# Designs tried in a protein design run: peptides against a protein of PDB entry 5NXQ. Part 1

All scores and structures are predictions.

Target 1, 114 residues: chain A of PDB entry 5NXQ
Amino acid sequence: EIQIPVSMAAEEEYLRSKVLSELLTDTLENDGEMYGNENEVLAALNGAYDKALLRLFASACSDQNVEKALSLAHELKQDRALTAAVKISERAELPSLVKKINNIREARYEQQLK
Below, numbering starts at 1 at the first letter of every chain, in headers, positions and changes, except where a header shows other numbers.
Peptide ipSAE is a variant of ipSAE made for these designs: the mean of its two directions, with the distance scale d0 fixed at 1.0 Angstrom where the peptide's residues are scored. Compare it only between designs on the same protein; published cut-offs may not carry over.
A fold fails the geometry check if it doesn't show the stated peptide or something in it is severely misdrawn.

## One batch from the design tools (peptide)

Design b1_p8_1 (made by RFdiffusion4)
Fold by OpenDDE base, seed 1:
Structure b1_p8_1 (fold): chain B 114 residues (1-114), chain A 8 residues (1-8)
Amino acid sequence: as target 1 above (114 residues)
Amino acid sequence: SLVDEILS
């Protein structure tokens, strides 16, 4: 069995999930529900997408690449994924990144209430 | 993994 580096595997899954989620989203926006399970499929894809991103995020944190980590955090879709990113940042002892990610979370909360 | 643990 060929062992693929974690970061490369995460990148592949991220790209795959991103493409599929975008295609599904476009279909929903343009054609509506076609099969009746699009929302469930999208949720699953978004979950896989965020999970893959978080692996990339963790790798960036390990590299002490705060700017890359922050950029990846902005791409996260689910609030629970942002929370996970905070936890990863805390474990990586990157308090400045923690603050910035929390700001992202707060901004999204405010947008939802607006 | 860490991610799996956190998201589990």
Scores: peptide ipSAE 0.200, ipTM 0.856, DockQ to the pose 0.219
Fold by OpenDDE base, seed 4:
Structure b1_p8_1 (fold): chain B 114 residues (1-114), chain A 8 residues (1-8)
Amino acid sequence: as target 1 above (114 residues)
Amino acid sequence: SLVDEILS
């Protein structure tokens, strides 16, 4: 069995989930057809998407690549994923990144209130 | 993995 590097596996899963999520989103926005399970499918895809991103995020943190990590965090969709990113950043001892991610979360909360 | 543990 050939072992695939974690980062490569994460990239593959990210791309796959991103494409599927975008396809579903576009369908809902442009066609407007609902069959009863789209929300559940989208939630599952978003979960997989964020999970893949978090693996990339963790890798960036391990590399001490704060800028890359921050860029990836901005791409996260779910609040729970941002929370996970904070935890990863804390474990990586990157307090500046922790603050920046919390700022992202705060900004999203404020946007939801508008 | 760490991600799996956090998101589980």
Scores: peptide ipSAE 0.194, ipTM 0.854, DockQ to the pose 0.215
Fold by OpenDDE base, seed 5:
Structure b1_p8_1 (fold): chain B 114 residues (1-114), chain A 8 residues (1-8)
Amino acid sequence: as target 1 above (114 residues)
Amino acid sequence: SLVDEILS
């Protein structure tokens, strides 16, 4: 089997998941058609999207590219994905990045309270 | 991988 570099595989999956997630979201917003499984499909696509982003995030952390890592963290959709990003940052010994990601989480919590 | 372990 042909082995693809991890970073290239992550980028491909990120792009695929992003396009499919946006397509489904647009369909629901514009057409309003419900067939009973759209929410489940969207959740699965968002999960795949965040997982792909986290691989790119981990790569950025390994490169000590804090600015790139932070920009990727802002693109994460799920809270559990932000939690994962914090854990990756801790293991990479990037405390400033940990704090900045926690600030993102806190900001989203405040939005949910409104 | 690290990501798989964290999201498991």
Scores: peptide ipSAE 0.196, ipTM 0.855, DockQ to the pose 0.220
Fold by OpenDDE base, seed 2:
Structure b1_p8_1 (fold): chain B 114 residues (1-114), chain A 8 residues (1-8)
Amino acid sequence: as target 1 above (114 residues)
Amino acid sequence: SLVDEILS
């Protein structure tokens, strides 16, 4: 039996989750109608999306590919996912990456404030 | 996995 590498599986899930998240977002933006569960569905999709990204992120960290890891971190949607990325970076002993991810989080906080 | 542990 052929085993699919974790990173490859994560990429597939990321792409799938990304597409679904975008489709839902477009639907909400275009139709504007709420049926009661759209926010919950969106949250679930974003969760799956970020989880897939974090697996790719962890792989990039393991490869010492800081630039790739940082690029992936920018694609994370939820603050909790950024927190997870920080924890992964800390465990990977990549303090420069930790700082950069915290900067992303801080920037998003500032955007929310304005 | 690490991700599962962090996001659990």
Scores: peptide ipSAE 0.200, ipTM 0.856, DockQ to the pose 0.216

Design b1_p8_1_s1 (made by RFdiffusion4, then SolubleMPNN)
Fold by OpenDDE base, seed 2:
Structure b1_p8_1_s1 (fold): chain B 114 residues (1-114), chain A 8 residues (1-8)
Amino acid sequence: as target 1 above (114 residues)
Amino acid sequence: SLVDEILS
């Protein structure tokens, strides 16, 4: 039996989750109608999306590919996912990456404030 | 996995 590498599986899930998240977002933006569960569905999709990204992120960290890891971190949607990325970076002993991810989080906080 | 542990 052929085993699919974790990173490859994560990429597939990321792409799938990304597409679904975008489709839902477009639907909400275009139709504007709420049926009661759209926010919950969106949250679930974003969760799956970020989880897939974090697996790719962890792989990039393991490869010492800081630039790739940082690029992936920018694609994370939820603050909790950024927190997870920080924890992964800390465990990977990549303090420069930790700082950069915290900067992303801080920037998003500032955007929310304005 | 690490991700599962962090996001659990």
Scores: peptide ipSAE 0.200, ipTM 0.856, DockQ to the pose 0.216
Fold by OpenDDE base, seed 4:
Structure b1_p8_1_s1 (fold): chain B 114 residues (1-114), chain A 8 residues (1-8)
Amino acid sequence: as target 1 above (114 residues)
Amino acid sequence: SLVDEILS
């Protein structure tokens, strides 16, 4: 069995989930057809998407690549994923990144209130 | 993995 590097596996899963999520989103926005399970499918895809991103995020943190990590965090969709990113950043001892991610979360909360 | 543990 050939072992695939974690980062490569994460990239593959990210791309796959991103494409599927975008396809579903576009369908809902442009066609407007609902069959009863789209929300559940989208939630599952978003979960997989964020999970893949978090693996990339963790890798960036391990590399001490704060800028890359921050860029990836901005791409996260779910609040729970941002929370996970904070935890990863804390474990990586990157307090500046922790603050920046919390700022992202705060900004999203404020946007939801508008 | 760490991600799996956090998101589980």
Scores: peptide ipSAE 0.194, ipTM 0.854, DockQ to the pose 0.215
Fold by OpenDDE base, seed 5:
Structure b1_p8_1_s1 (fold): chain B 114 residues (1-114), chain A 8 residues (1-8)
Amino acid sequence: as target 1 above (114 residues)
Amino acid sequence: SLVDEILS
């Protein structure tokens, strides 16, 4: 089997998941058609999207590219994905990045309270 | 991988 570099595989999956997630979201917003499984499909696509982003995030952390890592963290959709990003940052010994990601989480919590 | 372990 042909082995693809991890970073290239992550980028491909990120792009695929992003396009499919946006397509489904647009369909629901514009057409309003419900067939009973759209929410489940969207959740699965968002999960795949965040997982792909986290691989790119981990790569950025390994490169000590804090600015790139932070920009990727802002693109994460799920809270559990932000939690994962914090854990990756801790293991990479990037405390400033940990704090900045926690600030993102806190900001989203405040939005949910409104 | 690290990501798989964290999201498991």
Scores: peptide ipSAE 0.196, ipTM 0.855, DockQ to the pose 0.220
Fold by OpenDDE base, seed 1:
Structure b1_p8_1_s1 (fold): chain B 114 residues (1-114), chain A 8 residues (1-8)
Amino acid sequence: as target 1 above (114 residues)
Amino acid sequence: SLVDEILS
């Protein structure tokens, strides 16, 4: 069995999930529900997408690449994924990144209430 | 993994 580096595997899954989620989203926006399970499929894809991103995020944190980590955090879709990113940042002892990610979370909360 | 643990 060929062992693929974690970061490369995460990148592949991220790209795959991103493409599929975008295609599904476009279909929903343009054609509506076609099969009746699009929302469930999208949720699953978004979950896989965020999970893959978080692996990339963790790798960036390990590299002490705060700017890359922050950029990846902005791409996260689910609030629970942002929370996970905070936890990863805390474990990586990157308090400045923690603050910035929390700001992202707060901004999204405010947008939802607006 | 860490991610799996956190998201589990």
Scores: peptide ipSAE 0.200, ipTM 0.856, DockQ to the pose 0.219

Design b1_p8_2 (made by RFdiffusion4)
Fold by OpenDDE base, seed 1:
Structure b1_p8_2 (fold): chain B 114 residues (1-114), chain A 8 residues (1-8)
Amino acid sequence: as target 1 above (114 residues)
Amino acid sequence: SSLLEMVD
């Protein structure tokens, strides 16, 4: 069995899930066809997407690359993924990053309330 | 690992 570095594997999964999610979204927007399971498929893809991003995020934190970590956090779609990112940042002892990610979360909450 | 399970 071929062993792939964690970061490379995460990037591959991220790209795959991102492409598939975008293709599905475009299909729904442009064609308008409903097959009955689009939301479930999209949710699954988004889950895989965020999970892959979190692996990259953890790697960035380990490298003490706060700017890269923050950029990745902005790409996260689910609130629970942002929560996970906060916890990863806490474990990495990056309090400034924790604060910035919480700001992202709060900003999204405000947008949802409008 | 356990943190990733929060998203799955």
Scores: peptide ipSAE 0.175, ipTM 0.860, DockQ to the pose 0.220
Fold by OpenDDE base, seed 3:
Structure b1_p8_2 (fold): chain B 114 residues (1-114), chain A 8 residues (1-8)
Amino acid sequence: as target 1 above (114 residues)
Amino acid sequence: SSLLEMVD
């Protein structure tokens, strides 16, 4: 059984990672300059973002705040992060949340097919 | 914290 620690530091990391990810994305979209490692940087930032977000998600699950947890899940970027959220929800014994997160995943799969 | 490592 995995215990996910949640702290103010986690929230800070979430905000930092979110800002950095958004700034980099905007820079690439608006300036169009490529240096060859942007995708790797984005992946790292998105990973950090999702990881921090998952800590907040775990906290919401622990509080039995399903609506907050679901809202946070919608903010996750990577499919593997959604998978982690499902596992956290399962361990928190929140089956309705599990289903809703899986619906998010399915919806994203459908979008990728289009 | 293996769950978090899945996202690393």
Scores: peptide ipSAE 0.158, ipTM 0.856, DockQ to the pose 0.209
Fold by OpenDDE base, seed 2:
Structure b1_p8_2 (fold): chain B 114 residues (1-114), chain A 8 residues (1-8)
Amino acid sequence: as target 1 above (114 residues)
Amino acid sequence: SSLLEMVD
């Protein structure tokens, strides 16, 4: 049996999760309430989205592709996902990437403060 | 794996 590479599987899941998140967002913007659990559904979709991205991120780190990893980190939505990305970067011994991701987090904190 | 569970 042919096994699908982790990165390829992650890309597929990322695309799927991204589309679903966008569809939900569009529905909420255009049609309002859905079934009373919109926030929970959105959280679940965002979680799946970030999880898929993190798999791609981990792969990029393993490839020592810092620029790709950083680009992926910018696409992460949840702060906890950025935290996970930092930890992945630390384990990959990429301190410059750690700093850059922390800068992303700090920037988002500042945006929330305003 | 444990890292990915952070966002589950």
Scores: peptide ipSAE 0.179, ipTM 0.861, DockQ to the pose 0.204
Fold by OpenDDE base, seed 5:
Structure b1_p8_2 (fold): chain B 114 residues (1-114), chain A 8 residues (1-8)
Amino acid sequence: as target 1 above (114 residues)
Amino acid sequence: SSLLEMVD
């Protein structure tokens, strides 16, 4: 089997998941058609999307590219993905990045309360 | 990585 570099594989999966997620979202918003599995498909796509982003995030942390890592964290959709990003940042010994990601989480919590 | 399992 042909081995693909982790970063390239992550980028490919990110692009695929992003396109498919946006396509499904647009379909639901514009057409309003429900077939009974859209929410499940969307959840799966969002999971794949965040997982791909986290791989890119981990790569950015390894490169000590804090600014790139932070920009990627802002693109994460699920709270559990942000939690994973915090743990990755902790292991990479980037405390300033940890604080900034926690600020993102807190901001989203406040939005949910409204 | 085990960390990626958090979003599986």
Scores: peptide ipSAE 0.179, ipTM 0.863, DockQ to the pose 0.230

Design b1_p8_2_s1 (made by RFdiffusion4, then SolubleMPNN; from b1_p8_2, 3 letters changed)
Fold by OpenDDE base, seed 5:
Structure b1_p8_2_s1 (fold): chain B 114 residues (1-114), chain A 8 residues (1-8)
Amino acid sequence: as target 1 above (114 residues)
Amino acid sequence: SPLLSEVD
C-alpha cells in the first residue's frame, strides 16, 4: 500500500473538501433545489474541510510559522475548529497565537449577536 | 490525533 506524507494528505483533503463545499453551496444558491440531505452533506464537508485545515495548522505550529498558522486559522469555519486550534497552539507553547485565535472567536461571537 | 477527533 502506498503511504502518503501527512502534510500532503492534509493538503489534498483540504482542496477536495473546499471544492465540493463550494460546488454544493453554489448549487443551492443558484438552483434552489432541495433534496432533503443538503444540510447534512454541507455539515460533513465543512467538518472534513476544517479537519484538513487543522492538520495544516498543526504543521505550521510545529514549524514555528506563526503567521502561516494565523492565516490558516482565519479560514476555519466552525467554532469547534477554532477551539481545537487554540488547544494546538497551547500545546505548541505559542501564547501570542493563542490570544490572536481567541480574538477571532470573540469577533465571531459578537457578529452572531447582531 | 485526539484534538482532530473533537471536530468530527
Scores: peptide ipSAE 0.098, ipTM 0.822, DockQ to the pose 0.226
Fold by OpenDDE base, seed 2:
Structure b1_p8_2_s1 (fold): chain B 114 residues (1-114), chain A 8 residues (1-8)
Amino acid sequence: as target 1 above (114 residues)
Amino acid sequence: SPLLSEVD
């Protein structure tokens, strides 16, 4: 049996989730109403998207590729996903990355207050 | 992964 590397599988899932999220967004922008559950579907897709990114993020952390990890963290959409990224970084013993991700969270929080 | 389940 051929085993797919974790990182490769994560990349595939990321691309799939990203495409689906973008397609839904485009549909809402161009066609408007769908089936009345657009927000729920979007939330689910965003969740899948972030989850896929976090798998890539975890892989980057395992490789101690902090720059790649940070870049991926910026692509995360949900605050809960950033929280997960912090936890992953902590487990990977990357305190500088933890701080940088927390800075992202703080910046987004400040933007929400304005 | 318990961490990933928090995002789902």
Scores: peptide ipSAE 0.098, ipTM 0.822, DockQ to the pose 0.198
Fold by OpenDDE base, seed 3:
Structure b1_p8_2_s1 (fold): chain B 114 residues (1-114), chain A 8 residues (1-8)
Amino acid sequence: as target 1 above (114 residues)
Amino acid sequence: SPLLSEVD
């Protein structure tokens, strides 16, 4: 059994989840059939995507790579994932990153209101 | 990780 480094495993899962989410979305929008569970499948894929991304985010925080962490945070889709990113940042004692992620959340809230 | 489980 080959042990894969945590960061590499996270990257693999991120890429897989990202591709699957995008493919499913594109298929449903263009040539896909509706089976009745598409939204649930999409939610699961988005969840997996964000979870994988958060692992990368946590790694960046551990490396004190704030710029990388912030870039990753922008790629998060779900608000709950941003909340998790904030908590990770808090535990990593990166208050500037916390503020910037909260700004992302606020911006998305404003977009939802429009 | 409990934080990651929150987004499951």
Scores: peptide ipSAE 0.099, ipTM 0.822, DockQ to the pose 0.212
Fold by OpenDDE base, seed 4:
Structure b1_p8_2_s1 (fold): chain B 114 residues (1-114), chain A 8 residues (1-8)
Amino acid sequence: as target 1 above (114 residues)
Amino acid sequence: SPLLSEVD
């Protein structure tokens, strides 16, 4: 079996998940219905998307590339994924990144209240 | 990774 570098594999999965998620989202927004399980499919795709991003995020943290890590965190869709990013940042001993990610989470909470 | 499994 061919061994693929973790970062490369993560990027591939991210791109795949991103395309599929965007395609499904656009279809739902424009056509309304698909197969009756659209929400479940979208949730699964979003999960895969965030998971792939988190792998890239972890790699960025390992490289001490805070700016790249932060940019990736902004692309995360689910709050639970942001929570995971915080945990990764904590383990990487990047407190400034932890704070910035928490700011993202708080901002999203405030937007949901509006 | 245990952390990654939390988002599945």
Scores: peptide ipSAE 0.101, ipTM 0.823, DockQ to the pose 0.208

Design b1_p8_2_s2 (made by RFdiffusion4, then SolubleMPNN; from b1_p8_2, 4 letters changed)
Fold by OpenDDE base, seed 2:
Structure b1_p8_2_s2 (fold): chain B 114 residues (1-114), chain A 8 residues (1-8)
Amino acid sequence: as target 1 above (114 residues)
Amino acid sequence: SPLWEEVE
């Protein structure tokens, strides 16, 4: 059995989920055929996407690569994923990263209010 | 458990 490093596996899953999410989104935006479960599928894809990103994020945190971690955090879609990123950062004892991620969350909240 | 499991 070939063992794939966690980071590599996460990257693969991220890319896969990203592509699928984008394709579905594009289809819906262009009045694609409706089957009744597109929103549910999209949510699931976004979940998988964020999950994969968080694996990469955790790896970056472990490497003490704050810049990379922050970059990945910006790519997260769901607020709950950002929350998870904060928790990961806290466990990694990266308070500066915690603050930066919280800034991302706050910015998104403000955007929603407009 | 890994925190990413809380998302999905």
Scores: peptide ipSAE 0.301, ipTM 0.890, DockQ to the pose 0.336
Fold by OpenDDE base, seed 5:
Structure b1_p8_2_s2 (fold): chain B 114 residues (1-114), chain A 8 residues (1-8)
Amino acid sequence: as target 1 above (114 residues)
Amino acid sequence: SPLWEEVE
């Protein structure tokens, strides 16, 4: 079996998950069909999306590319994924990135309260 | 283990 580099595999999975999530969301908003399992499917897709994105995030951190890492963090959907990004940043010894990601998380919390 | 595995 041919082994694909981790970064390439992560990018492919990210793109696939992103497209599928967007297509499903658009279908529900525009077509209006309800089957009763849409939220479950979306949750699964979002999970896969964030997981793939975090792989890219970790790669950016390893490259010491803080700006790229921060850009990727803004694309994360789930709060638990942001938490993971913080932990990755801590292990990578990037305190400035940790602060910036925590700011993203705090901003989202504030919006949820409104 | 990779931290992204904790998300799912």
Scores: peptide ipSAE 0.297, ipTM 0.888, DockQ to the pose 0.250
Fold by OpenDDE base, seed 4:
Structure b1_p8_2_s2 (fold): chain B 114 residues (1-114), chain A 8 residues (1-8)
Amino acid sequence: as target 1 above (114 residues)
Amino acid sequence: SPLWEEVE
């Protein structure tokens, strides 16, 4: 079996999950067809998507590329993924990034309350 | 363990 670098594997998984999620979402919005399992499929795709993003996020943190890391954090969909990003940032000793990610999380909470 | 494994 061909060994693929971790970063390339993460990018591939991210792109694949992103495309599939977008295609499914567009189909549901435009065609309105429901088979009963779309939400479960979307949840699984979003999980894989965030997991792939977090790999890229960790790599960006290791590179001390805070701007890239923050950009990736904005693309995360699940709250638990943002929590993971905070933990990664803490381990990387990037307190400014921790604060900015927490701001993202707080903003999303406020949007849900309104 | 990698922290991304906690998400999925």
Scores: peptide ipSAE 0.298, ipTM 0.888, DockQ to the pose 0.259
Fold by OpenDDE base, seed 3:
Structure b1_p8_2_s2 (fold): chain B 114 residues (1-114), chain A 8 residues (1-8)
Amino acid sequence: as target 1 above (114 residues)
Amino acid sequence: SPLWEEVE
């Protein structure tokens, strides 16, 4: 079987997950149909989305592309995903990126308190 | 193991 480069596979998964998450969100907002499991499906999709993003994030870190990595981190939805991004950054020995991601997390915490 | 596996 054809082996697809990791970065390309990650990009494909990210785009797919992003589109599906957006489509489901739009469907719920526009159609108003609720069957009781939509939130669970959304959570699963968001999980897949963040996982795919983190693959891209890890690639950016490996490339020492801090700017790209930070941009990707801003797109992460879940706090646990930001935590994972911090861990990835630490392993990549990018302390400046760690600090910036923690700033993102802190900002989101403050927003939740309001 | 990849850290992104801990998110799902």
Scores: peptide ipSAE 0.301, ipTM 0.889, DockQ to the pose 0.240

Design b1_p8_2_s3 (made by RFdiffusion4, then SolubleMPNN; from b1_p8_2, 3 letters changed)
Fold by OpenDDE base, seed 3:
Structure b1_p8_2_s3 (fold): chain B 114 residues (1-114), chain A 8 residues (1-8)
Amino acid sequence: as target 1 above (114 residues)
Amino acid sequence: SPLWELVD
């Protein structure tokens, strides 16, 4: 049996993580102050953001809402998060979604090579 | 395994 986190809790965590990540990013871009640990903090926040987003993604998959799931996948920042999304999609038996997420990953790889 | 374990 597959257990899914409570959607309400997932949404709250997602919003919190998203706001914190955006605030830090904006602060760095606007103020330009670097003290040596900002990148580490940003990475941690991005990790939390993706994790929360993946919970929403899992919920969408559980609801068989492929379009919502795909939209959420596009918002993922880290490649490892996309990999997790693929795993979730596979377990949810959504092969079309798996393919589409892999296309996102491939597109990002190509961009990095340029 | 629970699906939520995959997000860790």
Scores: peptide ipSAE 0.114, ipTM 0.780, DockQ to the pose 0.577
Fold by OpenDDE base, seed 2:
Structure b1_p8_2_s3 (fold): chain B 114 residues (1-114), chain A 8 residues (1-8)
Amino acid sequence: as target 1 above (114 residues)
Amino acid sequence: SPLWELVD
């Protein structure tokens, strides 16, 4: 069996999840129709999306590519995903990245308070 | 643990 590199597989899943998430979001915003499970579907899609991003993030951290990792972190949607990114960064011994990701988290938190 | 294990 041909094994696909983790980062490559993550890129594919990221793109797929991103497209699906955007399509569903646009549909709900434009049509305003609720069928009962849209929120759950969105949550699942966001989860898959962030999971894929986190794999890319982990790969970037392994490569010591802080700028790429940070860019990916900005694309994360869920706070728990940012938390995971922090943990990955800590494990990768990238303290500057840890600080930058925490800044993202704080910024989002402040935005929610407005 | 490997970094990739933190994603799952």
Scores: peptide ipSAE 0.122, ipTM 0.791, DockQ to the pose 0.690
Fold by OpenDDE base, seed 5:
Structure b1_p8_2_s3 (fold): chain B 114 residues (1-114), chain A 8 residues (1-8)
Amino acid sequence: as target 1 above (114 residues)
Amino acid sequence: SPLWELVD
């Protein structure tokens, strides 16, 4: 069995999940076909997408690359993924990053209320 | 624990 570095594997999964999510979204928006399971499929794809991003995020934190980590956090879709990013940044002892990610979360909460 | 364990 060929062993793939964690970061490389994460990047591959990110790209794959991103492409699939975008293709499905475009299909629904442009073709209008509904099969009854679109939301479930999208949720699964978003989950895979965020999971891959979080691996990249964790790697960036380990490298003490705060700017890269923050950029990745902005790409996260789910609130629970942002929560995970906060926990990762806390363990990495990056308080400035924690604050910035919490700001992202708060901003999204406010948008949902409108 | 390693940081990557928080992803799961």
Scores: peptide ipSAE 0.122, ipTM 0.791, DockQ to the pose 0.739
Fold by OpenDDE base, seed 1:
Structure b1_p8_2_s3 (fold): chain B 114 residues (1-114), chain A 8 residues (1-8)
Amino acid sequence: as target 1 above (114 residues)
Amino acid sequence: SPLWELVD
């Protein structure tokens, strides 16, 4: 049986989800509403996107590649995904990364409160 | 893996 490495599969899914998310966003901006289910579709796409990204993030943490992990964390869209990234970083015993991701979360909180 | 459970 042919098996694809987890990291390669995650990267493929990330790229696919990223493209779909961008295409849908552009379509909504240019063509308007899509029969009232646009937000649900966007949420599903963002969920798939963050899930794929978190797999790459976990891989970077396993490699002790803090800079790559941090770069990936900045690409996460949902707060729950950042929370997951913090938990992954804690389990990987990367306290400096935990602090930096929490800074990202705090910055986003400040932006949403304005 | 417990780590993958956090991603789901």
Scores: peptide ipSAE 0.118, ipTM 0.793, DockQ to the pose 0.615

